# Ledger of designs, part 12: peptides against a protein of PDB entry 4N7V

Target 1, 222 residues: chain A of PDB entry 4N7V
Amino acid sequence: TLRSITSPLVAHRLKPIRQKTKKAVVSILDSEEVCVELVKEYASQEYVKEVLQISSDGNTITIYYPNGGRGFPLADRPPSPTDNISRYSFDNLPEKYWRKYQYASRFVQLVRSKSPKITYFTRYAKCILMENSPGADFEVWFYDGVKIHKTEDFIQVIEKTGKSYTLKSESEVNSLKEEIKMYMDHANEGHRICLALESIISEEERKTRSAPFFPIIIGRKP

## One batch from the design tools (peptide; made by RFdiffusion4, then SolubleMPNN)

Design b1_p9_5_s2 (from b1_p9_5, 4 letters changed)
Fold by OpenDDE base, seed 1:
Formats: structure tokens, sequence, C-alpha cells
Structure b1_p9_5_s2 (fold): chain B 222 residues (1-222), chain A 9 residues (1-9)
């Protein structure tokens, strides 16, 4: 099943973006829908031959073939759907479209990993919890130039000197120089606070059923 | 712009 390969993409709260590649254009629209335009070049002109339009919650996929399958000239936005439109739920998406859906999902996940959900200013750093899940990326920009980037898979450290390295295990973290450990401790504290705030705010958001509270900014740069 | 790979089918 598609679900065994990927979860429904989630494009909520993401800003519009359009990324063009050779064979495809992937977009997050103002509506927070996601579009994959399959591009073919003919006579030095690019045409959109197929469009997957995915709902913001990833659960509905609308597929259409512009201009009766002949293609529509590539523009600055996806072509409007024609009368020949197929609509699928996530679990009913034909297998032939799974790879394209995965492509969209990966793009959204990438964008989410770079989209601030919570920005928290401490006395020493700007902390940012990103939108991706599970294990949201967490960045700490210390005002003195040190940077720590935490992902689900690794921790990247950039020291004042510009020296950069990646940590992939607890042992490596424990082997850090004492000076760097201080930065890591602060980063971890900021991370904990952001996660706690996320939980609290998300719960209130659920209760109120109102417009999204995120993204939020806590504190200000000193 | 983001660096994103090509779609491979």
Amino acid sequence: as target 1 above (222 residues)
Amino acid sequence: SLEFPELEE
C-alpha cells in the first residue's frame, strides 16, 4: 500500500513555493495544496502533460491531463484542470502515481524542515523548531556565531572558527570539548522548551478549533 | 530556491 511507503503529506502553514526541475515542477500553492506538474519538452518549449494536485492534508489527490493530454505550456502556475479530472483518496491512489506522490511528499517534508514553527529567543541564542515531523529539525543560532542543527539523524555543530562536524551518536556527543558541551546543553534546554510549548499550544489549538496558532515567536533578540 | 532532486520514474 501507499501508506506502507509514506504517510499523507501535510502542507499546512507552509508558504507558497514553486520548484522547477527538468522533468517536474512542484509547488505549494496559496491554498496550501501541493501540485506536481510533469513536464515534457517539445520543440524547445516545455509543456505540462500531467498534474497531481494534492490537498493540504495529503488525503485527496486530483489528477488531470491538461489540454486533453496534449499538454499545456509551462507557466508560472499549474494549469487549470479540464473536464477530465480524476479524484482519489490517499488509500485509493493507483499505484502508477505512487512515485509522484512520494516525490511531492519528500518536497513538502524538505520545506517543512526549513519552515519555522516556533522561534524562541534566549539570552544567548535564537532557537527554531521546524515544522517537519516526526523529530522536527531544531536549529540554534548563538549570537556569538556558534550554530547547532539537530535532526532526527544527527547533530551538526559549527564552531566560532567555522569548524564544522556532525555527531551521530551519544558517545560522540559525550566526547565533545567542555566548551562545546555548554552550547549543547543550552541547545538542548531550548529544544525542550520549544517541544513543551508546541505541546501546550497544540492542545489549546485543538480545543478551540480556531485558526492555527503557529508559527509563533517567543521572546526577542537581546 | 531549494535543492531538490529530479523525479525519477
Scores: peptide ipSAE 0.266, ipTM 0.881, DockQ to the pose 0.793
Fold by OpenDDE base, seed 5:
Structure b1_p9_5_s2 (fold): chain B 222 residues (1-222), chain A 9 residues (1-9)
Amino acid sequence: as target 1 above (222 residues)
Amino acid sequence: SLEFPELEE
């Protein structure tokens, strides 16, 4: 099943963006829907031959073929759907579209990993918890130039000198210089606080059923 | 603009 290889994409709270590649254009719309436009070139002109429009919660996929399959000239936004539209739920999406859905999902996850959910200013750093899940990216920008980027897979450190390295195990973390460990300790504390606040705020958001509380900014740059 | 790979079919 599609669910066994990916979960429904979640595009809520993401800003509109349009990313063009050679064979496809992937977009997050103002409506927070996600579109994959499949592009074909004819006589030096690019045409959209197929469009997958995915709901913001990833559960509904609308597929259409512009101009009865003849294609629509590539523009600055997806072409409007015609009457020949197929609509699927996530669990009923034909397998032939799974790769395209996964492509959209990966794009959304990338955007989410770069979209601040919580920005927290400490005395020494700007901490940012991102929107991606599970294991949201966490970035710490120290005011003195040190940067720490935590992902589910690794920790990247950029020192004041610009020296950069990646840590993939606890043993590597433990082998850090003492001065770098201090930065790591601060980053970890900021991370803990952001996760705690995320939990609390999310619970309140659920209870109130109001407009989204995120993204939020906590504190101010000194 | 983001760096994102090509769609593979």
Scores: peptide ipSAE 0.267, ipTM 0.882, DockQ to the pose 0.852
Fold by OpenDDE base, seed 3:
Order: sequence, then structure tokens, then C-alpha cells
Structure b1_p9_5_s2 (fold): chain B 222 residues (1-222), chain A 9 residues (1-9)
Amino acid sequence: as target 1 above (222 residues)
Amino acid sequence: SLEFPELEE
């Protein structure tokens, strides 16, 4: 099943963006829907031959073939749906579309990993928890120039000297110099706080029927 | 813009 490969994509709170590649254009719309436009070139003109429009929660996929399958000239936004439209739920999506859905999902995850959910200013650093899940990216920009980027898979450190390295195991983290450990400790503390606040705020957001609480900014740069 | 790979099908 598709679910065994990936979860439904989640595009909530993401800003509109359009990314063009040779064979496809992926967009997040102002409605927070996600569109994959499949592009073909004829006589030096690019045409959209197929469109997958995915709901913001990833559960509904609308597929259409512009201009009766003949294609529509590539523009600055997806073409409007035609009369021949197919609508699928995530669990009923035909297998032939799974790769395209995964492509959209990967794009959304990339955008989410670069979208601030919580910005937290400490005495020493600007901390940012991103929107991606599970294991949201966490970036720490120390005011003295040190940078730490945590992902689910690794920790990247950039020192004041410009020295950069990646840590992928607890052993490597434990082998850090004492000076770097101090930065790591602060980063971890900021991370803990952001995760705690995310949990609390998300719960309150669920209880209320107001506008979304995220993204939020906590504190200010000294 | 972001760096994103090509769709290969």
C-alpha cells in the first residue's frame, strides 16, 4: 500500500512556493494545496500533460489531464482542471501515481524542514524549530558565529574558525572538545524548551477555534 | 528557490 511507503503529506501553514525542474513543477498554493505538474517539451515549448492536486492534509488527490491530454502551455501556475477529473483518497490512489505522490511528499518535507515553527531567542543564540516531522530540524545560530543544525539523522557543527563537521553517533558527540560541548549543551536546552512549548501550544490550539498559533516567536535578540 | 531532484519515472 501507499501508506506502507509514506504518510499523507501535510502542507498546513506552509507559504506558497513554486519549484520548477525539467520534468515537473511542484507548487504549494495559497490554499495550502500541493500541485505536481508533469511537463513535456514539444517544439521548444513546455506543456503540462498531467496534474496531481493534493489537499493540504494529503488525503485527497485530484488528477486531471489538461486540454484533453494534449497538454497546456506551462505558465506561472497550474492549469485549471478540465471536465475529465479523477478524485482519489490517499488509500485508493492507483499505484501508477504513487511515485508522483512521493515526489510531492518529499518536496513538502523539504519545505517544512526550512519553515520556522518556533523561533526562540536566548541570551546567546537564535534557536529555530522547523515544521517537519517526525524529528523536526532544529537550528541554533549563536551570536558569536557558531552554528548548530540538528536533524533526525545528524548534527552539523560550524565553528567560529569556519571548521565544519557532521556528527552521526552519540560516540562522536561525546568526543567533542569541552568548548564545543558548551555550545551543544545550550543548543540541547533550547531544543528541549521548544519541544515543550510546541506540545503545550499545540494542545491549546486544539482546544480553541481561533486562528493558528504557529509560527511563533519567543523573546528577542539581545 | 530550492534544490530539488528531478522526477524519474
Scores: peptide ipSAE 0.263, ipTM 0.881, DockQ to the pose 0.856
Fold by OpenDDE base, seed 4:
Structure b1_p9_5_s2 (fold): chain B 222 residues (1-222), chain A 9 residues (1-9)
Amino acid sequence: as target 1 above (222 residues)
Amino acid sequence: SLEFPELEE
């Protein structure tokens, strides 16, 4: 099943963006829907031959073929659906479209990993918990120039000198210089706080059933 | 801007 290889994408709270590649254009719309435009070139002109429009919660996929399948000239936004529209639920999406859905999902995850959910200003740093899940990215920008970027897979450190390195195990973290460990300790504390706040705010958001509380900014730059 | 890989299908 599609669910066995990916979860429904979640594009809530993401800002609109359009990313063009050779064979596809992926967009997050103002509506927070996600579109994959499949592009073909003919006579030095690019045409959109197929569009997957995915709902913000990832559960509904609308597929259409612009201009009766002949294609529509590539523009600054997806072409409007006209004829030959198919609508699928996530669990009923034909296998032939799974790769394209995964492509959209990966794009959304990338955008989410760069979209602030919680910004927390400490005495020493600007901490940012991102929207991606599971294991949201966490960035710490120290005011003195040190940067720590935590992902589910690694920790990247950029020192004041500009020296950068990636840590992939606890042993590597433990082998850090004492000075860097101090930064890491602060980063970890900020991370813990952001996760705690996320939990509390999410619960209140659920109870309130109103507009999203996120993104949120806690504190201010000194 | 973001760099995103090509669609392979």
Scores: peptide ipSAE 0.269, ipTM 0.882, DockQ to the pose 0.878

Design b1_p9_5_s3 (from b1_p9_5, 3 letters changed)
Fold by OpenDDE base, seed 1:
Structure b1_p9_5_s3 (fold): chain B 222 residues (1-222), chain A 9 residues (1-9)
Amino acid sequence: as target 1 above (222 residues)
Amino acid sequence: EIVFPDLPE
């Protein structure tokens, strides 16, 4: 099943973006829908031959073939759908479209990993919890130049000197120089606070059914 | 800013 290889993408709160490659253009629209345009070149002109339009919650996929499959000249936005449109739910998406959906999902996930959900300014650093899940990326930009980037898979450290390294195990973290451990401790504290805030705010959103509270900024740079 | 690969196929 499609669900076995990917979850429905979630594009909520993401800013519009359009990424062009040779074979495809992937976009997050103002509506927070996601579009994959399949591009082919003919006579030095690029044409959109197929479009997958995915709802912001990833659960609905609309597929259409511009100009009856002849293609529509590539523009600065996806072509409008014509009369021949197919609409699928996530679980009913034909297998032939799974790779394209997965492509869109990966793009959205990447964008989410770079989209601030919570920005928290401490006395020593700017902390940013990103939108991706599970295990949202967490970045800490210390005002003195040290940088720490936490992901689900690793922790990257950039020291004042510019020295950069990646930690992939707890043992490696424990083996850090004492000076770096202090930065890690602060980063972890900021991370904890951001996660706590996320939980509290998300619960309030659920209760009130109001407009999204995120992204938020807590504090200001000293 | 965001670098994403082409559609694999």
Scores: peptide ipSAE 0.280, ipTM 0.896, DockQ to the pose 0.833
Fold by OpenDDE base, seed 4:
Structure b1_p9_5_s3 (fold): chain B 222 residues (1-222), chain A 9 residues (1-9)
Amino acid sequence: as target 1 above (222 residues)
Amino acid sequence: EIVFPDLPE
């Protein structure tokens, strides 16, 4: 099943963006829907031959073939659906579209990993918890120039000198110089606080059923 | 800016 290889994408709270490549254009719309435009070139002109429009919660996929399948000239936004429209639920999406859905999902996850959900200013750093899941990215920008970027897979450190390295195990973290460990300790504390706030705020958001509370900013730059 | 790869085969 599609669900066994990817979860429904979640584009809520993401800002509009359009990324063009040779074979595809992927967009997050103002509506927070996600579009994959499949691009073909003919006579030095690019045409959109197929569009997957995915709902913000990833559960509904609308597929259409512009201009009766002949293609529509590539523009600054997806062409509007006019004919040859099919609508699928996530669990009923034909297998032939799974890779394209995965492509959209990966794009959304990348955007989410760079979209602030919680910004938290401490005495020493600007901490940012991102929107991606599971294991949201967490960035710490220390005011003295040190940067720590935590992902589910690794921790990247950029020192004041500009030296950068990636840590992929607890052993490597434990082998850090004492000075760097101090930065890591602060980063971890900020991370814990952001996760706690995320939980509390998400619960209140659920209860109120109002507009999204995120993104939020806690504190201010000293 | 975000750099995203082309659609895979």
Scores: peptide ipSAE 0.279, ipTM 0.894, DockQ to the pose 0.842
Fold by OpenDDE base, seed 5:
Formats: C-alpha cells, sequence, structure tokens
Structure b1_p9_5_s3 (fold): chain B 222 residues (1-222), chain A 9 residues (1-9)
C-alpha cells in the first residue's frame, strides 16, 4: 500500500513556494495545496502534461491532464483543471501515481524542515524548532557565530572558525571539546523548552479550535 | 532558497 511507504503529506502553515526542475515543477499554493506538474519539452517549449494536486492534509489527490492531454505551456502557476479530472483518496490512489506522490511528500518534508514552528530567543542564541515530523529539526544560532543543527539523524556543529563537523553517535558527542559541550548543553536546553512549549500550545490549540497558533516567536534577541 | 532534486525515474 501507499501508506506502507509514505504517510499523507501535511502542508499546513507552509508558505507558498514553486520549485522548478527539468521534469517537474512542485508548488505549495496559497491554499496550502501541493501541486506536481509533469513537464515535457516539445519544440523548445515546455508543456505541463499532467498535474497532481494534493490537498493540504494529503488525503485527497486530484489528477488532470491539461488541454485534453495535449499539454499546456508552462507558466508561473499550475494550469487550471478542465474536464478530465480524477479524484482519489490517499488510500485509493492508483499505484502508477505513487512515485509522484512520494516526490511531493519529500518536497513538503524538506520545506517543513526549513519552516520555523517555534522561534525562541535565549540570552546566547536564536533557537528554532521546525515543522517537520517526526523528530523536528532544531537549529541554534549562537550570537557569537556558533551554530548547531539537530536532525533525527545527526547533529551538525559549525564553530566560530567555520569548522564544520557532523555527529552521528553519542560517543562522538561525548568526545567533543569542553567548550563545544557548553554550546551543546545550551542547545539541548533550548530544544527541551521548545518541545515543552510545542506540547502545551498544541494542546490549547486543540481545545479552543481557534486559528492556528503557530508559528510563534518567544522572546527577543538581546 | 530550497534546492530539491528532479523527479526520480
Amino acid sequence: as target 1 above (222 residues)
Amino acid sequence: EIVFPDLPE
């Protein structure tokens, strides 16, 4: 099943973006829907031959073939659907479209990993918890130039000198210089606080059913 | 700016 290889994409709270490549254009619209435009070149002109439009919650996929399958000239936004439109739920999406859905999903996850959910200013750093899940990326920009980037898979450290290295195990973390460990300790504390606040705010958001509370900014740069 | 690869084959 599609669900066994990917979960429904989640594009809520993401800003509009359009990313063009040779064979595809992937977009997040103002509506927070996600579009994959399949591009073909003919006579030195690019045409959109197929469009997958995915709802913001990833559960509905609308597929259409512009201009009766003849294609529509590539523009600055997806072409509007015409007549031949197919609509599928996530669990009923034909297998022939799974790779394209996965492509969209990976793009959304990338965007989410770069989209602030919580920005927290401490005495020493700007901390940012991102939107991706599970294991949201967490970035710490120390005011003195040190940067720590935590992902589910690794921790990247950029020192004042610009020296950069990646840590993938606890033993590597334990082998850090004491000076760097101080930065790591602060980063971990900021991370803990952001996760705690995320939980609290999400719970209140659930209870009130109001407009989205995120993204939020806590504190000011000193 | 976000850099994302092309659609896989």
Scores: peptide ipSAE 0.281, ipTM 0.895, DockQ to the pose 0.868
Fold by OpenDDE base, seed 3:
Structure b1_p9_5_s3 (fold): chain B 222 residues (1-222), chain A 9 residues (1-9)
Amino acid sequence: as target 1 above (222 residues)
Amino acid sequence: EIVFPDLPE
């Protein structure tokens, strides 16, 4: 099943973006829907031959073929659907479209990993918890130039000297120089706080059913 | 800037 290889993409709160490649254009629309335009080139002109439009929650996929499959000239936005539109739920998406859905999902996940959900200013650093899940990326920009980037899989450290390295295990973290450990400790504290606040704010957002609370900024740069 | 690869298929 598609669900066994990916979960429905989530594009909520993401800003509109359009990324063009040779074979495809992927977009996040103002509506927070995600579109994959499949591009073919004929006589030095690019045409959109197929469009997958995915709902913001990833559960509904609308597929259409512009001009009855003849294609529509590539423009600054996806072509509007006309006739011959197919609508699928996530669990009923034909296998032939799975790779394209995964492509969209990977793009959304990448955008989410670069989209601030919580920005938290401490005495020493600007901390940013991103939108991706599970295990949201967490970046710490220390005012003295040190940077720490935490992902679910690794921790990247950039020291004042510009020296950069990646840590992939707790053992490696424990082997850090004492001065670097101090930065790590601060980063971890900021991370903990952001996660706690995310939980609390999300719960209140659910209860009030108000406009989205995120993204939020806590504190200010000293 | 976001760098994203082309569609693999």
Scores: peptide ipSAE 0.278, ipTM 0.896, DockQ to the pose 0.847

Design b1_p9_5_s4 (from b1_p9_5, 3 letters changed)
Fold by OpenDDE base, seed 3:
Structure b1_p9_5_s4 (fold): chain B 222 residues (1-222), chain A 9 residues (1-9)
Amino acid sequence: as target 1 above (222 residues)
Amino acid sequence: SIEFPDLPE
């Protein structure tokens, strides 16, 4: 099943973006829907032959073929659907479209990993918890130039000297220089706080019918 | 803009 290889994409709170490649254009719309335009070239002109429009929660996929499958000239936005539109739920999406859905999902995850959900200023650093899940990316920009980037899979450190390295295990973290451990400790504390606040704010957001709380900024740069 | 690979299909 599609669900066994990916979860429905989540594009809520993401800013509009359009990314063009040779074979496809992927977009997040103002509506927070996600579109994949399949591009073909003919006579030095690019045409959109197929469009997957995915709802912001990833659960509904609308597929259409512009100009009866003849294609529509590539523009600055997806072509509007006209006739012969197919609508699928996530669990009923034909297998032939799974790769394209996964492509959209990967793009959304990438965008989410670069989209601030919580920005937290400490005495020593700017901390940013991103929107991706599970295991949201967490970046710490120390005011003295040190940077720590935590992901689900690794921790990247950039030292003042410009030296950069990646840590993939606790043993490697434990082998760090003492001065770097201090930065790591601060980063971890900021991370803990952001996760705690995320939980609290999300719960309050669930209880209320107010506008979304995220993204949020806590504190100010000293 | 974000660096993202082409569709593998």
Scores: peptide ipSAE 0.344, ipTM 0.910, DockQ to the pose 0.816
Fold by OpenDDE base, seed 4:
Structure b1_p9_5_s4 (fold): chain B 222 residues (1-222), chain A 9 residues (1-9)
Amino acid sequence: as target 1 above (222 residues)
Amino acid sequence: SIEFPDLPE
């Protein structure tokens, strides 16, 4: 099943963006829907031959072939659907479209990993919990120039000198210089706080059923 | 701006 390969993409709270490649253009729209435009070149002109429009919650996929399948000239936004539109639920999406859905999902996850959900200013750093899940990225920008970037897979450290390295195991973290461990400890504390706040705020958001509370900023730069 | 790979097919 598609679900065994990827979860429905979630584009809520993401800002509009359009990324062009040779074969595809992927966009997050103002509506927070996600579009994959399949691009072909003919006579030195790029045409959109197929469009997957995915709902913000990832559960509905609308597929259409612009201009009766002849293609529509590539523009600054996806072509509007006119006719020959197919609508699928996530669980009913034909397998032939799974790879394209995965492509969209990966793009959304990348954007989410760079989209602040919680910004938390401490005495020493600007901490940012991102939107991606599971294991949201967490960045700490210390005011003295040190940067720590935590992902589900690794921790990247940029020292004051500009020296950069990646840690992929607990043993490597434990082998850090004492000075760097202090930064890591602060980063971990900020991370814990952001996760706790995310949980609390998300619960209140669920209860109120109002406009999204995120993104939020806590504190201010000293 | 975000760098993202082409469609892998």
Scores: peptide ipSAE 0.347, ipTM 0.910, DockQ to the pose 0.835
Fold by OpenDDE base, seed 5:
Structure b1_p9_5_s4 (fold): chain B 222 residues (1-222), chain A 9 residues (1-9)
Amino acid sequence: as target 1 above (222 residues)
Amino acid sequence: SIEFPDLPE
């Protein structure tokens, strides 16, 4: 099943973006829907032959073939759907579209990993918890130039000199110089706080049924 | 803009 290889994409709170490649254009719309436009070149002109429009919660996929399948000239936004459209739920999406859905999902996850959910200013750093899940990316920009980027898979450190390295195991973390460990300790504390705040705020959102609280900014740069 | 690969085969 599609669910066994990917979860429904989640595009809520993401800013609009349009990313063009040779064979496809992926967009997040103002409506937070996600569109994959399949591009074909003919006579030095690019045409959109197929569009997958995915709801913001990833659960509904609308597929259409512009201009009766003849294609529509590539523009700055997806072409509008015509009468001949197919609508599927996530669990009923035909297998022939799974690769394209996964492509959209990977794009959304990438955007989410670069979209601030919580920005937290400490005395020493700007901390940012991103929107991706599970295991949201966490970035710490120290005011003195040190940067720490935590992902589910690794920790990247950029020192004041610009020296960069990646840590993938606890043993590597333990082998860090003491001065770097101080930065790591601060980063970890900021991370803990952001996760705690995320939990509290999310719970309040659930209770109040109000407009989204995220993204949020806590504190000010000193 | 964001760096993202083309649609895979």
Scores: peptide ipSAE 0.345, ipTM 0.909, DockQ to the pose 0.806
Fold by OpenDDE base, seed 1:
Structure b1_p9_5_s4 (fold): chain B 222 residues (1-222), chain A 9 residues (1-9)
Amino acid sequence: as target 1 above (222 residues)
Amino acid sequence: SIEFPDLPE
């Protein structure tokens, strides 16, 4: 099943973006819907032959073929759907479209990993918890130049000198120089606070069923 | 923009 390969993409709170490649254009719209335009070139003109329009919650996929499959000239936005439209739920999406959905999902996940959900200014650093999940990326930009980037898979450290390295195990973290450990400790504390805030705010959102509270900014740069 | 690969075959 598609679900065994990927979860429904989540594009909520993401800013519009359009990324063009040779074979495809992937977009997050103002509506927070996600579109994959399949592009083919003919006579030095690019045409959109197929469009997958995915709802912001990833659960509905609308597929259409512009101009009855003849294609629509590539523009600055996806072509509007015409008469021949197929609508699928996530679990009913034909297998032939799974790869394209995965492509969209990967794009959204990447965008989410670069989209601030919580920005927290401490006395020493700007901390940013991103939108991706599970294990949201967490970045710490110390005002003195040190940078720490935490992901689910690794921790990247950039020292004042510009020296950079990646840590992939706890043992490596424990082997850090004492001065770097201080930065890591602060980063971890900021991370904990951001996660706590995320939990609290998310719960309030659930209770109130109101407009999203995220993204949020806590504090300000000194 | 962000770096993202083309659609795989």
Scores: peptide ipSAE 0.345, ipTM 0.909, DockQ to the pose 0.808

Design b1_p9_6_s1 (from b1_p9_6, 3 letters changed)
Fold by OpenDDE base, seed 3:
Structure b1_p9_6_s1 (fold): chain B 222 residues (1-222), chain A 9 residues (1-9)
Amino acid sequence: as target 1 above (222 residues)
Amino acid sequence: SLDLPEFPE
């Protein structure tokens, strides 16, 4: 099943963006829907042959073929659907479209990994918890130039000298120089706080019918 | 722009 290889994409709170590649253009619309445009080239002109429009919660997929399948010239936005539109739920999406959905999902996850959910200013650093899940990216920009980037898979460190390295295990973290450990400790503390606040704020958001709370900024740069 | 890989199809 599609669900066994990916979860429905989540595009809530993401800003509109359009990313072009050779064979596809992926967009997040103002409505927070996600569109995949499949592109073919003919006579030095690019045409959109197929469009997948995915709801913001990833559960509904609308598929159409512009201009009766002949294609529509690539523009600055997806072509509007006209006739012969197919609508599927996530669990009923034909297998032939799974790769395209996965492509959209990867794009959304990439965008989410670069979209601030919580920005937290400490005495020493600007901390940012991103929107991606599970295991949201966490970036720490120390005011003295040190940077730490935590992901689900690794921790990247950029030192004052410009030296950069990646840590993939706890043993490697434990082998860090003492001065770097201090930065790591601060980063971890900021991370803990952001995760705690995320939980609290999310719960309050569930209880209320107010506008979304995220993204949120806590504190100010000293 | 983001570092999005090419679509294989």
Scores: peptide ipSAE 0.266, ipTM 0.901, DockQ to the pose 0.739
Fold by OpenDDE base, seed 1:
Structure b1_p9_6_s1 (fold): chain B 222 residues (1-222), chain A 9 residues (1-9)
Amino acid sequence: as target 1 above (222 residues)
Amino acid sequence: SLDLPEFPE
């Protein structure tokens, strides 16, 4: 099943973006819907041959073929759907479209990893918890120039000198220089606080069923 | 732009 490969993408709170590749153009619309435009070149002109439009919650996929499959000239936005439109739920999406959905999902996940959910200013750093999940990226920009980027898979450290390295195990973290450990400790504390805030705010959102509270900014740069 | 790989095909 598609679900065994990927979960429904979630594009809520993401800003509009359009990125062109050779064979595809992916977009997040103002409506927070996600579009994958499959592109082919003919006579030095690029045409959109197929469009997957995915709802913001990832559960509905609308597929259409511009101009009856003849294609529509690539523009600055997806072409409007014509009369021949197919609509699927996530669990009913034909297998032939799974790869394209996965591509959309990867795109959204990438965008989410770069989209601030919580920005927290401490005395020493700007901390940012991103939108991706599970294990949201967490970035710490120390005012003195040190940078720490935590992902689910690794921790990247950029020292004042510009020296950079990646840590992939706890043992490596434990082997850090003492001065770097201090930065890591602060980063971890900021991370904990952001996660705690995320939990609290998310719970309030659930209870009130109101408009999203995120993204949020806590504090300000000194 | 983001570091998005090309669509496979």
Scores: peptide ipSAE 0.268, ipTM 0.900, DockQ to the pose 0.761
Fold by OpenDDE base, seed 2:
Structure b1_p9_6_s1 (fold): chain B 222 residues (1-222), chain A 9 residues (1-9)
Amino acid sequence: as target 1 above (222 residues)
Amino acid sequence: SLDLPEFPE
């Protein structure tokens, strides 16, 4: 099943964006829907041959073939759906579209990993918890130039000198220089706080069922 | 722009 290889994408709170690649253009619309435009080149012109429009919660997929399948010239936005559209639920999406959905999902996940959910200013750094899940990215921009980027898979450190390295195990983290450990400790504390705030705020958001509370900014740069 | 891989079609 599709569910066994990916979960429904979640595009809530994401800003509109359009990303062109060689064979596809992916977009997050103002409506927070996600579009995958499959592009073909013909006579030095790019045409959209197929469009997958996915709801913001990822559960509904609308598929259409612009201009009766002949394609529609690539523009600055997806072509409007035709009258002959197919609508699928996530669990009923034909397998032939799974790869395209996964592509959309990867796009959304990438955008989410770069979309601030919580910005927290400490005395020493700007901390940012991103929207992606599970294991949201967490970035710490120290005011002195040090940067720490935590993902589910690794921790990237950029020192003041510009030296950059990636840590992938606890052992590597433990082997850090003491100076860097201080930054890491602060980053971890900021991360903990952001996660705690996320939990608390999310709970309140659930209770109110109104406009989203995120993204939020906590504190201010000194 | 984002570092989005090409669609593998």
Scores: peptide ipSAE 0.262, ipTM 0.899, DockQ to the pose 0.738
Fold by OpenDDE base, seed 4:
Structure b1_p9_6_s1 (fold): chain B 222 residues (1-222), chain A 9 residues (1-9)
Amino acid sequence: as target 1 above (222 residues)
Amino acid sequence: SLDLPEFPE
């Protein structure tokens, strides 16, 4: 099943963006829908041959072929659907479109990993919990220039000197210089707090059923 | 701009 490969993408709270590659253009629209435009080149002109428009919650996929399948010239936005539109639920999406959906999902996850959900200013750093899940990215920008970037897969450290390295195991973390460990400890504390706040705020958001509470900013730069 | 890989067809 598609679900065994990827979860429905979630584009809520994401800002509009358009990213072009050679064979595809992926967009997040003002409506928070996600579009994948499949691009072909003919006579030195790029044409959109197929469009997948995915709802913000990832559960509805609308597929259409611009200009009766002949293609529509690539523009600064997806072509509007006109005729021959197919609508699928996530669980009923034909397998032939799974790879394209997965591509959209990867794009959304990438955007989410760079979209602040919680910004938390501590005494020493600006901490940012991102929107991606599971294991949201967490960035800590210390005011003295040190940066720590935590992902589900690794921790990247940029020291004051500009020296950068990546840690992929607990043993490597434990082998850090004592000075760097202090930064890591602070980062971890900020991370814990952000996760706790995320949980609390999300619960309140669920109860109130109002406009989204996120993104939020806690504190201010000293 | 994001570091999005090419779509593999």
Scores: peptide ipSAE 0.267, ipTM 0.898, DockQ to the pose 0.739

